# Designs tried in a protein design run: peptides against a protein of PDB entry 3V4L. Part 252

Target 1, 386 residues: chain A of PDB entry 3V4L
Amino acid sequence: GQPLAKDKVALLIGNMSYWEHPKLKAPLVDVYELTNLLRQLDFKVVSLLDLTEYEMCNAVDEFLLLLDKGVYGLLYYAGHGYENFGNSFMVPVDAPNPYRSENCLCVQNILKLMQEKETGLNVFLLDMCRKRNDYDDTIPILDALKVTANIVFGYATCQGAEAFEIQHSGLANGIFMKFLKDRLLEDKKITVLLDEVAEDMGKCHLTKGRQALEIRSSLSEKRALTDPVQGAPCSAEALVRNLQWAKAHELPESMCLKFQCGVHIQLGFAAEFSNVMIIYTSIVHKPPEIIMCDAYVTDFPLDLDIDPKHANKGTPEETGSYLVSKDLPKHCLYTRLSSLQKLKEHLIFTVCLSYQYSGLEDTVEEKQEVNVGKPLIAKLDMHRGL

## One batch from the design tools (peptide; made by RFdiffusion4, then SolubleMPNN)

Design b2_p24_8_s2 (from b2_p24_8, 10 letters changed)
Fold by OpenDDE base, seed 3:
Structure b2_p24_8_s2 (fold): chain B 386 residues (1-386), chain A 24 residues (1-24)
Amino acid sequence: as target 1 above (386 residues)
Amino acid sequence: EEEEELEKKLEAELKPMGSAPTVP
């Protein structure tokens, strides 16, 4: 029979906004496109942008809690990286210059922990450079991996080479994701799918002699990303896993705020990523005596590092949200919260209504405090242990 | 000439998704 997955779980990390290193652009689009494809494949997807070392460790720990016997685990990473002695290191956004193994996440350590979960399939898609870091003299003494015959690595580049992004019309894609996205939904053994992606990349004149896909696999079974999830969660552990994932993806409910002047505001929420949310406000009712009114969001928690100059924009694109703008309602004010992983407490903020009456020169303000709890990834308490 | 300008334009659009640590 076709192999069945007990469940399918993916962690996608895209690091772009490095503190001490060159900024990237491709991880934004690549994580978003891959998230949408893996959701069509019935994966439980956690998608995270711009993680610190601590936030990356906690994201991996939460991902490992979603893994169990016969679960398919997929880790995607797009960002800076290096390879020393056959070990792949993912570079967090807060990594010092020069970075070392102590500042980075070793993919082979994550693989060891995934093997302890008795997973059905372990897929790593690494969209990063594989050059040696000559500032890291650490030889990792890794324990011998178990012979599980269920491991697949797709490296965007060969050993000692760079991975590249292509910038088009202000957005960028990684070359790996550009070809992977066209094949990812195919009902093929994952190693056959990646081999076809390697052939498609090999035809690209831009990367010829600069970047080539490398596949490493011990996968003995015909497993595909299209493999169906085995029926209703029968175990207590499967119920807990489903609840844990659902918590990380629960948006705040849309609400209607009523002001004393008789203005009604709709406050809505949309997820761009598991740690990125768009807040939008719209005027749904205005008394005729009010000639102008605007609804601003303000007084956000300091942990979110929200610049008021980037809040309350007339378009999603002006917030830096280029991907979800088609799915958002029109004629709102938009605010992008890009660091929900940093939220320690409930998301409390103020909705400020500024309005003017017909025949009065003075603007009037009314304010309402809103508590939306912990949205999306903030429910996982990614700060437990600081 | 046009192919070389296209190749130079395409090379300018390719950015590495990784840097070796720059020595300060």
Scores: peptide ipSAE 0.186, ipTM 0.714, DockQ to the pose 0.719
Fold by OpenDDE base, seed 5:
Structure b2_p24_8_s2 (fold): chain B 386 residues (1-386), chain A 24 residues (1-24)
Amino acid sequence: as target 1 above (386 residues)
Amino acid sequence: EEEEELEKKLEAELKPMGSAPTVP
């Protein structure tokens, strides 16, 4: 029979905005496209951009809490990385230059922890360089992995090589994701699917002799990403997992704000990623006595590090949101919150209405505080370890 | 010719998703 997954869980990390290293572009699109595909495959997907070492550790810990016996776990990483002695290291955005293993997350340590959960399948998709870091002489003493025969690594490149992005169209894709996305929905054993992706990449003249997909597998069973989730009665654990995931993906409800002047504002929310939300404001009613009015969002929590110069834009694209702009209402002011993982408390902010009456020269302001609770990933309380 | 120019243009736009640490 077709194998059944007890559940399917994915963590996708895209690091781009490095402090001490060259900035990347591909991880933005690659994490977004992969998120949408894995959601069509009934994966519970957490998608995170631009994580520090601490935030990456917490994201992995929360991912491991979603794993259990017979669950399919998928980890995708796009960003800077290296490979020393067959150990893969993911580089956080705050990593020093030079970075070392002590500043990075070891994928084989994550694999060990996934094996302790008795997972049904462990898939690692690593869109990073596999060059040796000569500044890291540390040989990780890794504990011996269990023989679980359920492991698949898809490396975007071969050992000692680089992975590349194409920057041609403003939105860059990684070479690996460019070919993976066309095959990912196929009902094939995951190793067969990745082998077909390797053949498709091998036809790309641009990367010939520079990048080649490597598949490392111990997968003894015919497991596919298309394998259906077992419709078992929700164990208390499965219910907790479903609730935890649902919390991390719950947007604030859209609000209609009424001001004393009689202006009505629609306040809406959209998720770009699990840690990236767009706030949008629109004027839905204006009294005829008011000739001009604008609705600004201000007074955000300091933990979000929101520059007011990047808030209240006339287009989503001016905020750096290119992916979800088609799904957003038009004629709003847009603000992108890109660091929701940093939010310790409720998201409280001010909606400021600036308006002018007909025949008065003075601009009037009216303010309303809004509390939307903990949006998206901020509900997981990734900071509870501090 | 146009394909070779497009390939050269795309080759110039290939950036590594990972660099060896550059010591400042």
Scores: peptide ipSAE 0.205, ipTM 0.738, DockQ to the pose 0.826
Fold by OpenDDE base, seed 4:
Structure b2_p24_8_s2 (fold): chain B 386 residues (1-386), chain A 24 residues (1-24)
Amino acid sequence: as target 1 above (386 residues)
Amino acid sequence: EEEEELEKKLEAELKPMGSAPTVP
């Protein structure tokens, strides 16, 4: 019969804004495009940007809670990385320079934990360098992996080689994602799909002799990312998994705020990623005696590290939100919350209405506090150990 | 010709998505 997945779960991590290392650009687009493709494949997708070591560990732990017997697990990582002794290390944004294995997440440790869940398929897509880190002398003593015959690694590059991004003036994919995205929806065995991606990337003159896709697999069955999810979630475990995923993707409800002056504001929310939310405000009603009015969002929790210079912009792009701008309402003020994982408490902020009456020079302000609870990934309490 | 110039321009814009730790 056609293989069936009990469920399909993906964790996508894109690290770009390194503290002590060169900043990247491609992971933003790559995580976003891959999220949209995997959603079309009925994956439950958690998409996270710019994670610290601690935040990456918690994201992996939460991902492992979504895994169970016969579930398809996909981990995608785009960012800095290295490979020592056949072990792949993902570099967090807070990693020191030089970084070591103690500052990084070992992919083979994650694979061990996935094998304990009796998963139906384990896919790792690693868009990172595979050069040796000569500053890391640690030989990780990994326990012997189980023989599960359900493992696929797609490495964006060969062992000891670099993975590349195109730093064009616009938004561009990394080289791996540029070719992967064109085939990802094909109903093919995942190893055949990746082999075709390797052939397409091998035709690219830019990366010829610099980057080539490596496929490492032990996959005894014809499993595809297109494999349908088996039935309704009837098990208690499947219900828990669905509830946990739903919590991580629940946006705040849109609010209509009414001010004493008679101005009405629509407050709306959009997800760019599981840890990145756009807040937008629009004036939906204005009394004729009010000539000008603007609705600013202010007084955010300090844990979110919001630069006021990038808040309350006339376009999503001015906030650094280039990807979802087409799906957002026009003629709003926009604020991008890029670190929702850091939120320990409820998201409480102030909506400040600044307005002017006809024939008065003085600007008047009215304020309302808004509590939207824990949006998106903040519901998982990823910071319980900080 | 235009494709080869575009390829050369794109070659100059290729950056590694991972650096080995640069010695400070």
Scores: peptide ipSAE 0.192, ipTM 0.730, DockQ to the pose 0.819
Fold by OpenDDE base, seed 2:
Structure b2_p24_8_s2 (fold): chain B 386 residues (1-386), chain A 24 residues (1-24)
Amino acid sequence: as target 1 above (386 residues)
Amino acid sequence: EEEEELEKKLEAELKPMGSAPTVP
């Protein structure tokens, strides 16, 4: 019969905004497009941008809690990385220069932990450089991996090579994601699908002799990303997994705020990623006596590090939100919260209304505090160790 | 010619997604 997944879970990490290293652009688009494709494949997707070492460790730990016997686990990483002695290291955004293995996440350690969960399939898609880091002399003594015959690595590049992004003036994919996205929905064994992606990349003149997809697999069964999820969650563990994922993706409900002057504001929320949310405000009712009326959001929790200069923009794009702008209502003010993983408390903020009456020169201000609880990934206490 | 100029322009726009740490 067709193989069945007990469930399908993906963790996607895109690191771009490095502190001590060159900034990247492709991981934004790559994580977003891959998220949408994996959702069409009935994956539970956690998508995270710009994680510190500590935040990456916690994201992996929460991902491992979603894994169980016969679950398909997919880890995608786009960012800086290196390979020493056949071990792949993902570089966090706060990694020092030079970074070492102690500042980075070893993919083979994650694989070991996934094998302890008795997963049905382990897929690693590593969109990172595979050059040796000569500043790291550490030889990781990894314990022997179990022989599970269910492991697939798709490396965006071959050993000792670089992965590339196309730096057009707009949104562009990494080379790996550019070809992967066109085939990802195909009902094929995952190793066959990746081999076809490798053939498509091999035809690209731009990357010929610079980047080639490497596939490493022990996969003995015909498993595909299209494999159906085994029916209604009948196990307590499947229910817990569904609840954990649902918590990490719960948006605040849209609110209608009523001010004393009779102005009504719609407050709405949209997810860009599991740790990135757009807040939008619109004036839905204004008394005719009010000639000017502006609504803005302020007083965010300090943990979010919100620069007021980037808040309350007339377009989503002015906030840095280029991907979800088509799905947002028009004629709002937009604010992008890009670090929801840092939120320790409830998301409490102020909605300010500034307005002017006809025939009065003075502006009037009204304020309402809004508590939306812990949105999205902020429900996962990614800070439990601080 | 236009394809080769486009390829050269695209080659100049290729940046590595990751580098070995460059000690300053």
Scores: peptide ipSAE 0.177, ipTM 0.730, DockQ to the pose 0.823

Design b2_p24_8_s3 (from b2_p24_8, 10 letters changed)
Fold by OpenDDE base, seed 4:
Structure b2_p24_8_s3 (fold): chain B 386 residues (1-386), chain A 24 residues (1-24)
Amino acid sequence: as target 1 above (386 residues)
Amino acid sequence: EEEEKLLKELEEALVPMGSAPTVP
């Protein structure tokens, strides 16, 4: 019979905004497009941008809580990386220059922990360089991996080689994701799918002699990303997993704020990623005596590191949100919260209405505090150890 | 010619997803 997944869970990490390293661009698009494709494949997807070492560790721990016997686990990473002694290291955004294994996440350690969960399939898609880091002389003593015959690595490049993005005109995929996305929905054994992606990449003149996909697998069964999830979650563990995922993806409800002047504001929320939310405000009702009015959001928690220069924009693109702009309502003011993982407390902020009456030169302000609880990934308390 | 030019512009726009640590 066709193999069945008990469930399907994916963690996608895209690191771009490095502190001490060259900034990347492709991980934004790559994580977004892969999220949408994996959702069409009935994956529970956690998508995270720009994680510190601590935040990456916690994201992996939360991902491992979603894994259980017969669950398909997929880890995607796009960002800086290296490979020493056959161990792959994902580089967090706060990694020092030079970075070492002590500042990075070892993929083989994550694989060990996934094998302890008795997963049905373990897929790693690693869009990072595999060059040796000569500043890291540490030989990680890895425990012996179990023989589970359910492991697939798709490396964007060969051992000792570089993976590339194309920083040409606007938003583009990394080279790996450019070819992967065209085949990801195909009902094929995952190793066959990746082999076809390798052939497609091999036809590209840009990658020829620079980057080639490497497949490392121990997969004894015909497992595909298209494999159906087993019917209704009958186990307590499956219910817990579904509740945990649902908590991490719950948006605040849209609010209608009423000001004393008679202006009504709609406050809405959209997820770009599990840690990235767009807040939008729109004027739904304005009394005729009010000639101008704007609804600004302000007084955000300091932990979110929100630059006021990028808040309250007339377009999503001016906030740095280029991907979800088509799905957002038009004619709002937009604010992008890109670091929801950093939120320790409830998201409390102020909606400030600035308005002018006909025949008065003075601008009047009214303010309302809004508490939306912990949105999206902030419900997982990824900072409980800090 | 235009394809070769575009290919060259794309080659110049390749960024490696791994910094060799530039020791300052």
Scores: peptide ipSAE 0.335, ipTM 0.819, DockQ to the pose 0.817
Fold by OpenDDE base, seed 5:
Structure b2_p24_8_s3 (fold): chain B 386 residues (1-386), chain A 24 residues (1-24)
Amino acid sequence: as target 1 above (386 residues)
Amino acid sequence: EEEEKLLKELEEALVPMGSAPTVP
């Protein structure tokens, strides 16, 4: 019969805003486009941008809690990386310069932990460089991998080579994602799909002699990303997995705030990623005696590091949100919360209304505190222990 | 000429997704 997945789970990490390393751009678009494609394939997707070492470890641990016998696990990483002694290292945004294996996540350690879960398929898509790091002479003592015959690596480049992004004309993909996205929905064995992506990339004049896709697999079965999920989630473990995933994707409900002056504000929320949320405000009712009226959000938790200069923008694009702009309501003020994983407490903030009456020169202010609980990934408490 | 120019502009826009650690 056709292989069935017990469930399908993906963790996507895009690191761009490095502290001590060159900033990247492609991981933003690549994680977003891949999230939308994997959702069409019935994957439970957690999408995370700009993680520290500690946050990456916790994201992997939460991903491993979603894995079980016969579940398909997919890990995608876009960011800085290296390969020493056949071990792949993902570089967190807080990694020092130079970085070492002690500052990075080893993909082969994650694979070992996935094999302990008895997964049905393990897919790694690694959009990073595979050059040796000459500042790290550490030989990782890895435990022996089990012979599970269910492993696929898609490396964006060959061993000892670089992977590239294209920084041309604004929003651009990494070269790997540019070709992967066009084939990802095909009902083919995952190794055949990646081989076709390798052929398409091999036609690109930019990558000739610089970057080529490498496929490493032990996959003995005809498994595809299109393989259907087996039945209704009737097991206690499947219900727990669905609830855990749902927690990481729960948006606050939209609110109608009423001020004493009779102004009504609509407050709304949108997810860009599992750790990135847009807040938007609009004036939905204004009494005729009020001539001017502005609503803004302020007093965010310090853990979010929200610069007021980047809050309350007239467009989503002015916040750095280019991807979800078309799906947002128009004529709002927009604020982007890009680090929801850092939230230790409830998201409490102030909505401030500034207004002027006809025939009065003085501006009046009214304030309302709003508590929206823990939105999205903040429900997982990824900072437990700091 | 225009295609070679565009290829050159795209080659100059390639950014490696991995830093060689530069000790400051």
Scores: peptide ipSAE 0.342, ipTM 0.819, DockQ to the pose 0.844
Fold by OpenDDE base, seed 2:
Order: C-alpha cells, then structure tokens, then sequence
Structure b2_p24_8_s3 (fold): chain B 386 residues (1-386), chain A 24 residues (1-24)
C-alpha cells in the first residue's frame, strides 16, 4: 500500500540579519514559499526568521517535541553555514566572527535526536555553504547514528562548495529553492524528486561549475512528501502534537475598539511567519464633526525591540512585509513585529487615536490599552532559561 | 550580447549563503 505518515512536521529556519556577518535576503522568500508549499502537503510548519543560538536551540527542542514514531520530520535551513569533517553547522544571527562549533547548531546532533523519536522519515534541506571553517579546530565526536534507513539530506551545494542567492532586482529565491519549489508538490519518492531538482539546477548557466545539489540518502522505502497523514488523531500523543502546533500558530482575534469621541477602530492581526506578525488598524466609523483622525499603535514590550520609525506605516511594504501584503486589508496603518520569540510576557500595547474637530485647531488624543495574550510562537516560551 | 551581459550582471549579483568567517 502507499506509505502513511503518522503526522508531518516541518521546522523552517531562515537567518538573514546577522550581527557580525554579511546580511542575506533570499531566506525570507525561501522560508515563506516553502511554508506555503508544505502546508499544501498537510505539514504542520513552524517558520522562524532571524534566530539567535539560544532561540535556535529552543526551536529545535520544540520541533523534537512534535516528533514521534512514524511522524515525518523535515528541517529546512537557509542562512550562513559550514561543514567540518562531514558535520553541517547552522550559524545563528548572533554568532561571533569568527564563529566556532560551540556557537552553532550541528545538524547531525539534531538527526541523532530525531532518530530517538523513531520518526518515519527524516528530511534535511540545507541551503547553506559547505566550506570548511578553518577557525574551528573542534573535531565533534558524534555518537554513532542508528541505522534507521529513513534519512534524506538535500544539500543546496557540494561538499566544500558555496550555495548562492541572487541579489538582483528586489526579492528573489536562493538558487536551491528556485528549483525545489517547482517540483515540491510532485507525488514522487523524495530522493527522486530531489534528483529531478538536481537535473534542473544542473541546466542553469549561473550555477554551472559553482553550485550543484548533493543528495545523501539511506531511504529504503518509497516515501514522498505527498504521503497522506493517517486519519483522525487516535493517539493521545497525536492530539498533544496537534495542540502544541495549534498554540504556536494562534493569532489574536480581530477587535473593534470604540473611543469616547465616537470613532470606531478595527484592530487586526496577520501571521507572516511563526515569529512575525503584522498588526493593522483601520478607522471603520468616524463622526462627521471629526475632520481628521489617525490610529497609531505604541508602547510595545521592550523585549520586541520595535523601532517607532518602522511602526504605523501606510503600506505593509514600508514595514518590510512584502509577502503577505496581498492578503492584508487596504487603507490601514501597519506595524510588523519580527521577534515574537523574544516576548516574555503578554503582548500589551496602546492604541492611540489622534483626531481634530471641525473648527478647533487643537489635536485631541484618546488611548486604549490592548492585551492580546501570547501570539503565535510566543506561546512556546522559547526564551525559557535566558 | 544582451543575454551574455545579463548573465554577467547576475553573476556579479551572486552572494554566498555562508561566508567563511572573515578575520577582523
């Protein structure tokens, strides 16, 4: 019969905004497009941008809690990376220059932990360089991996080579994702799908002699990303997994705020990623005596590091949100919260209405505090131990 | 010529996703 997944879970990490290293752009688009494709494949997707070492460790730990016997686990990483002695290291955004293995996450350590969960399939998609880091003399003594015959690595490049993005004319995919996205929905064994992606990438003149997809697999069974999830979650563990994922993706409900002047504001929320949320405000009712009014959000928790210069924009794009702008209502003010993993407390903020009456020169302000609880990934308390 | 020029502009726009640590 067709193989069945007990469940399907993906962790996608895109690191771009490095502190001590060159900034990347492709991981934004790559994580977003891959999230949408994997959701169409019935994956539970956790999508995270710009994680520190500590935040990456916690994201992996939470991902491992979603894994169990016969579950398909997919880890995607786009960002800086290196490979020493066949061990792949993902570089966090706070990594020092030079970085070492002690500042980075070893993918083979994650694989070991996934094998302890008795997963049905382990897929790693690594969109990073595989050059040796000569500043890291650490030989990681990894414990011997179990022979599970269910492991697939798709490396964006060969051992000792670079992976590339194209920084031309705005937002573009990395080269690996550009070819992967066109085939990802195909009902094929994952190793066959990746081999076809390798052939497509091999025809690209830009990558010829610079980047080539490497597939490393022990996968003995015909497993595909299209494999159906086993029906209704009959196990207590499957119910817990579904609840854990649902908590990490729960948006605040839209609110209608009523001010004393008779202005009504709609406050809404949209997820760009599991750790990135857009807040939007719109004036839905204005008394005729009020000639001008604007609704601003302010007084955010300090943990979110929100620059007021980037808040309350007339377009989503002015906040740096280019991907979800089509799904957002028009004629709002938009604010992007890009670091929800840092939120220790409830998201409490102020909605400030500034308005003017006809025939009065003075601007009037009214304020309302809003508590939306812990949105999205902030429910997982990924900062536990900082 | 235009295709070769565009290819060259795209080659100059290639950024490696994982710089080896630059010694400061």
Amino acid sequence: as target 1 above (386 residues)
Amino acid sequence: EEEEKLLKELEEALVPMGSAPTVP
Scores: peptide ipSAE 0.325, ipTM 0.812, DockQ to the pose 0.828
Fold by OpenDDE base, seed 3:
Structure b2_p24_8_s3 (fold): chain B 386 residues (1-386), chain A 24 residues (1-24)
Amino acid sequence: as target 1 above (386 residues)
Amino acid sequence: EEEEKLLKELEEALVPMGSAPTVP
């Protein structure tokens, strides 16, 4: 019979906004496009941008809680990285310069923990450099991996080589994702799919002699990303997993705010990523005696580090939201919350209505406090222990 | 010529996804 997955879970991490390292751009588009493709494949996808070391560790721990016997696990990483002694290290955004293994996440340690979950398939897609870090002389003594015959690594580059993004004008994919996205939905064994991606990358003149895909596999069975999920969750563990994933992806409900002046505002929410949310406000009713009115969002929790200069924009693109702008309502004010993982408490903020009456020169303000609870990834309390 | 120019502009736009640690 066709192989069945007990469930399918993916963690996607894109690191771009490094503190002590060159900033990247492609991980934004790459994580977003891969999220949409994996959702079409019935994956439960957690998508996270710009994680610190601590936030990356907690994201991996929460991902491992979603894994169980016969579950397909996929880890994607786009960002800075290195490889020492056949161990792959993902570099967090807060990593010092120089970084070491103590500041980074070892992929082979994550694989060990995934093997303890008795997963049906383990896929790693690593869009990072594989050069040696000469500032890290640490030889990780890894315990011997179990012989599970269900592991696939897709490395964006060869051992000792670089992986590249293209920082051209506009939004572009990294070189690996550019070719991976065109094949990812194909009903093929995952190693055969990655071999076709490797052949497509091998035709690219930009990467010829600089970057080539490497596939490392122990996969003995014909497993595909298209493999159907086994029917209704019958176990208590499967119900808990579904609830845990749903908790991390619950948006606040849209609100209709009524002001004393008779203005009605719609407050809406959209997810760009599991840790990135767009807030939008629109005037849905205005009394005729009010000539001008605007609805601003203000007074965000300090943990979110929201600059008011980047809030309340006339377009999603002016907030840095280029990906979801087509799905957002028009004629709103938009605010992008890009660090929801940092939220310790409920998201409480102020909606400020500024308006002017016909024949009065002075602007009037009305304010309402809004509590939307913990949106998206903030429900997982990724700060448990700080 | 235009294709060779575009290839050169794209080559100059290549950013490695791994910093060689710059010791100060």
Scores: peptide ipSAE 0.337, ipTM 0.815, DockQ to the pose 0.834

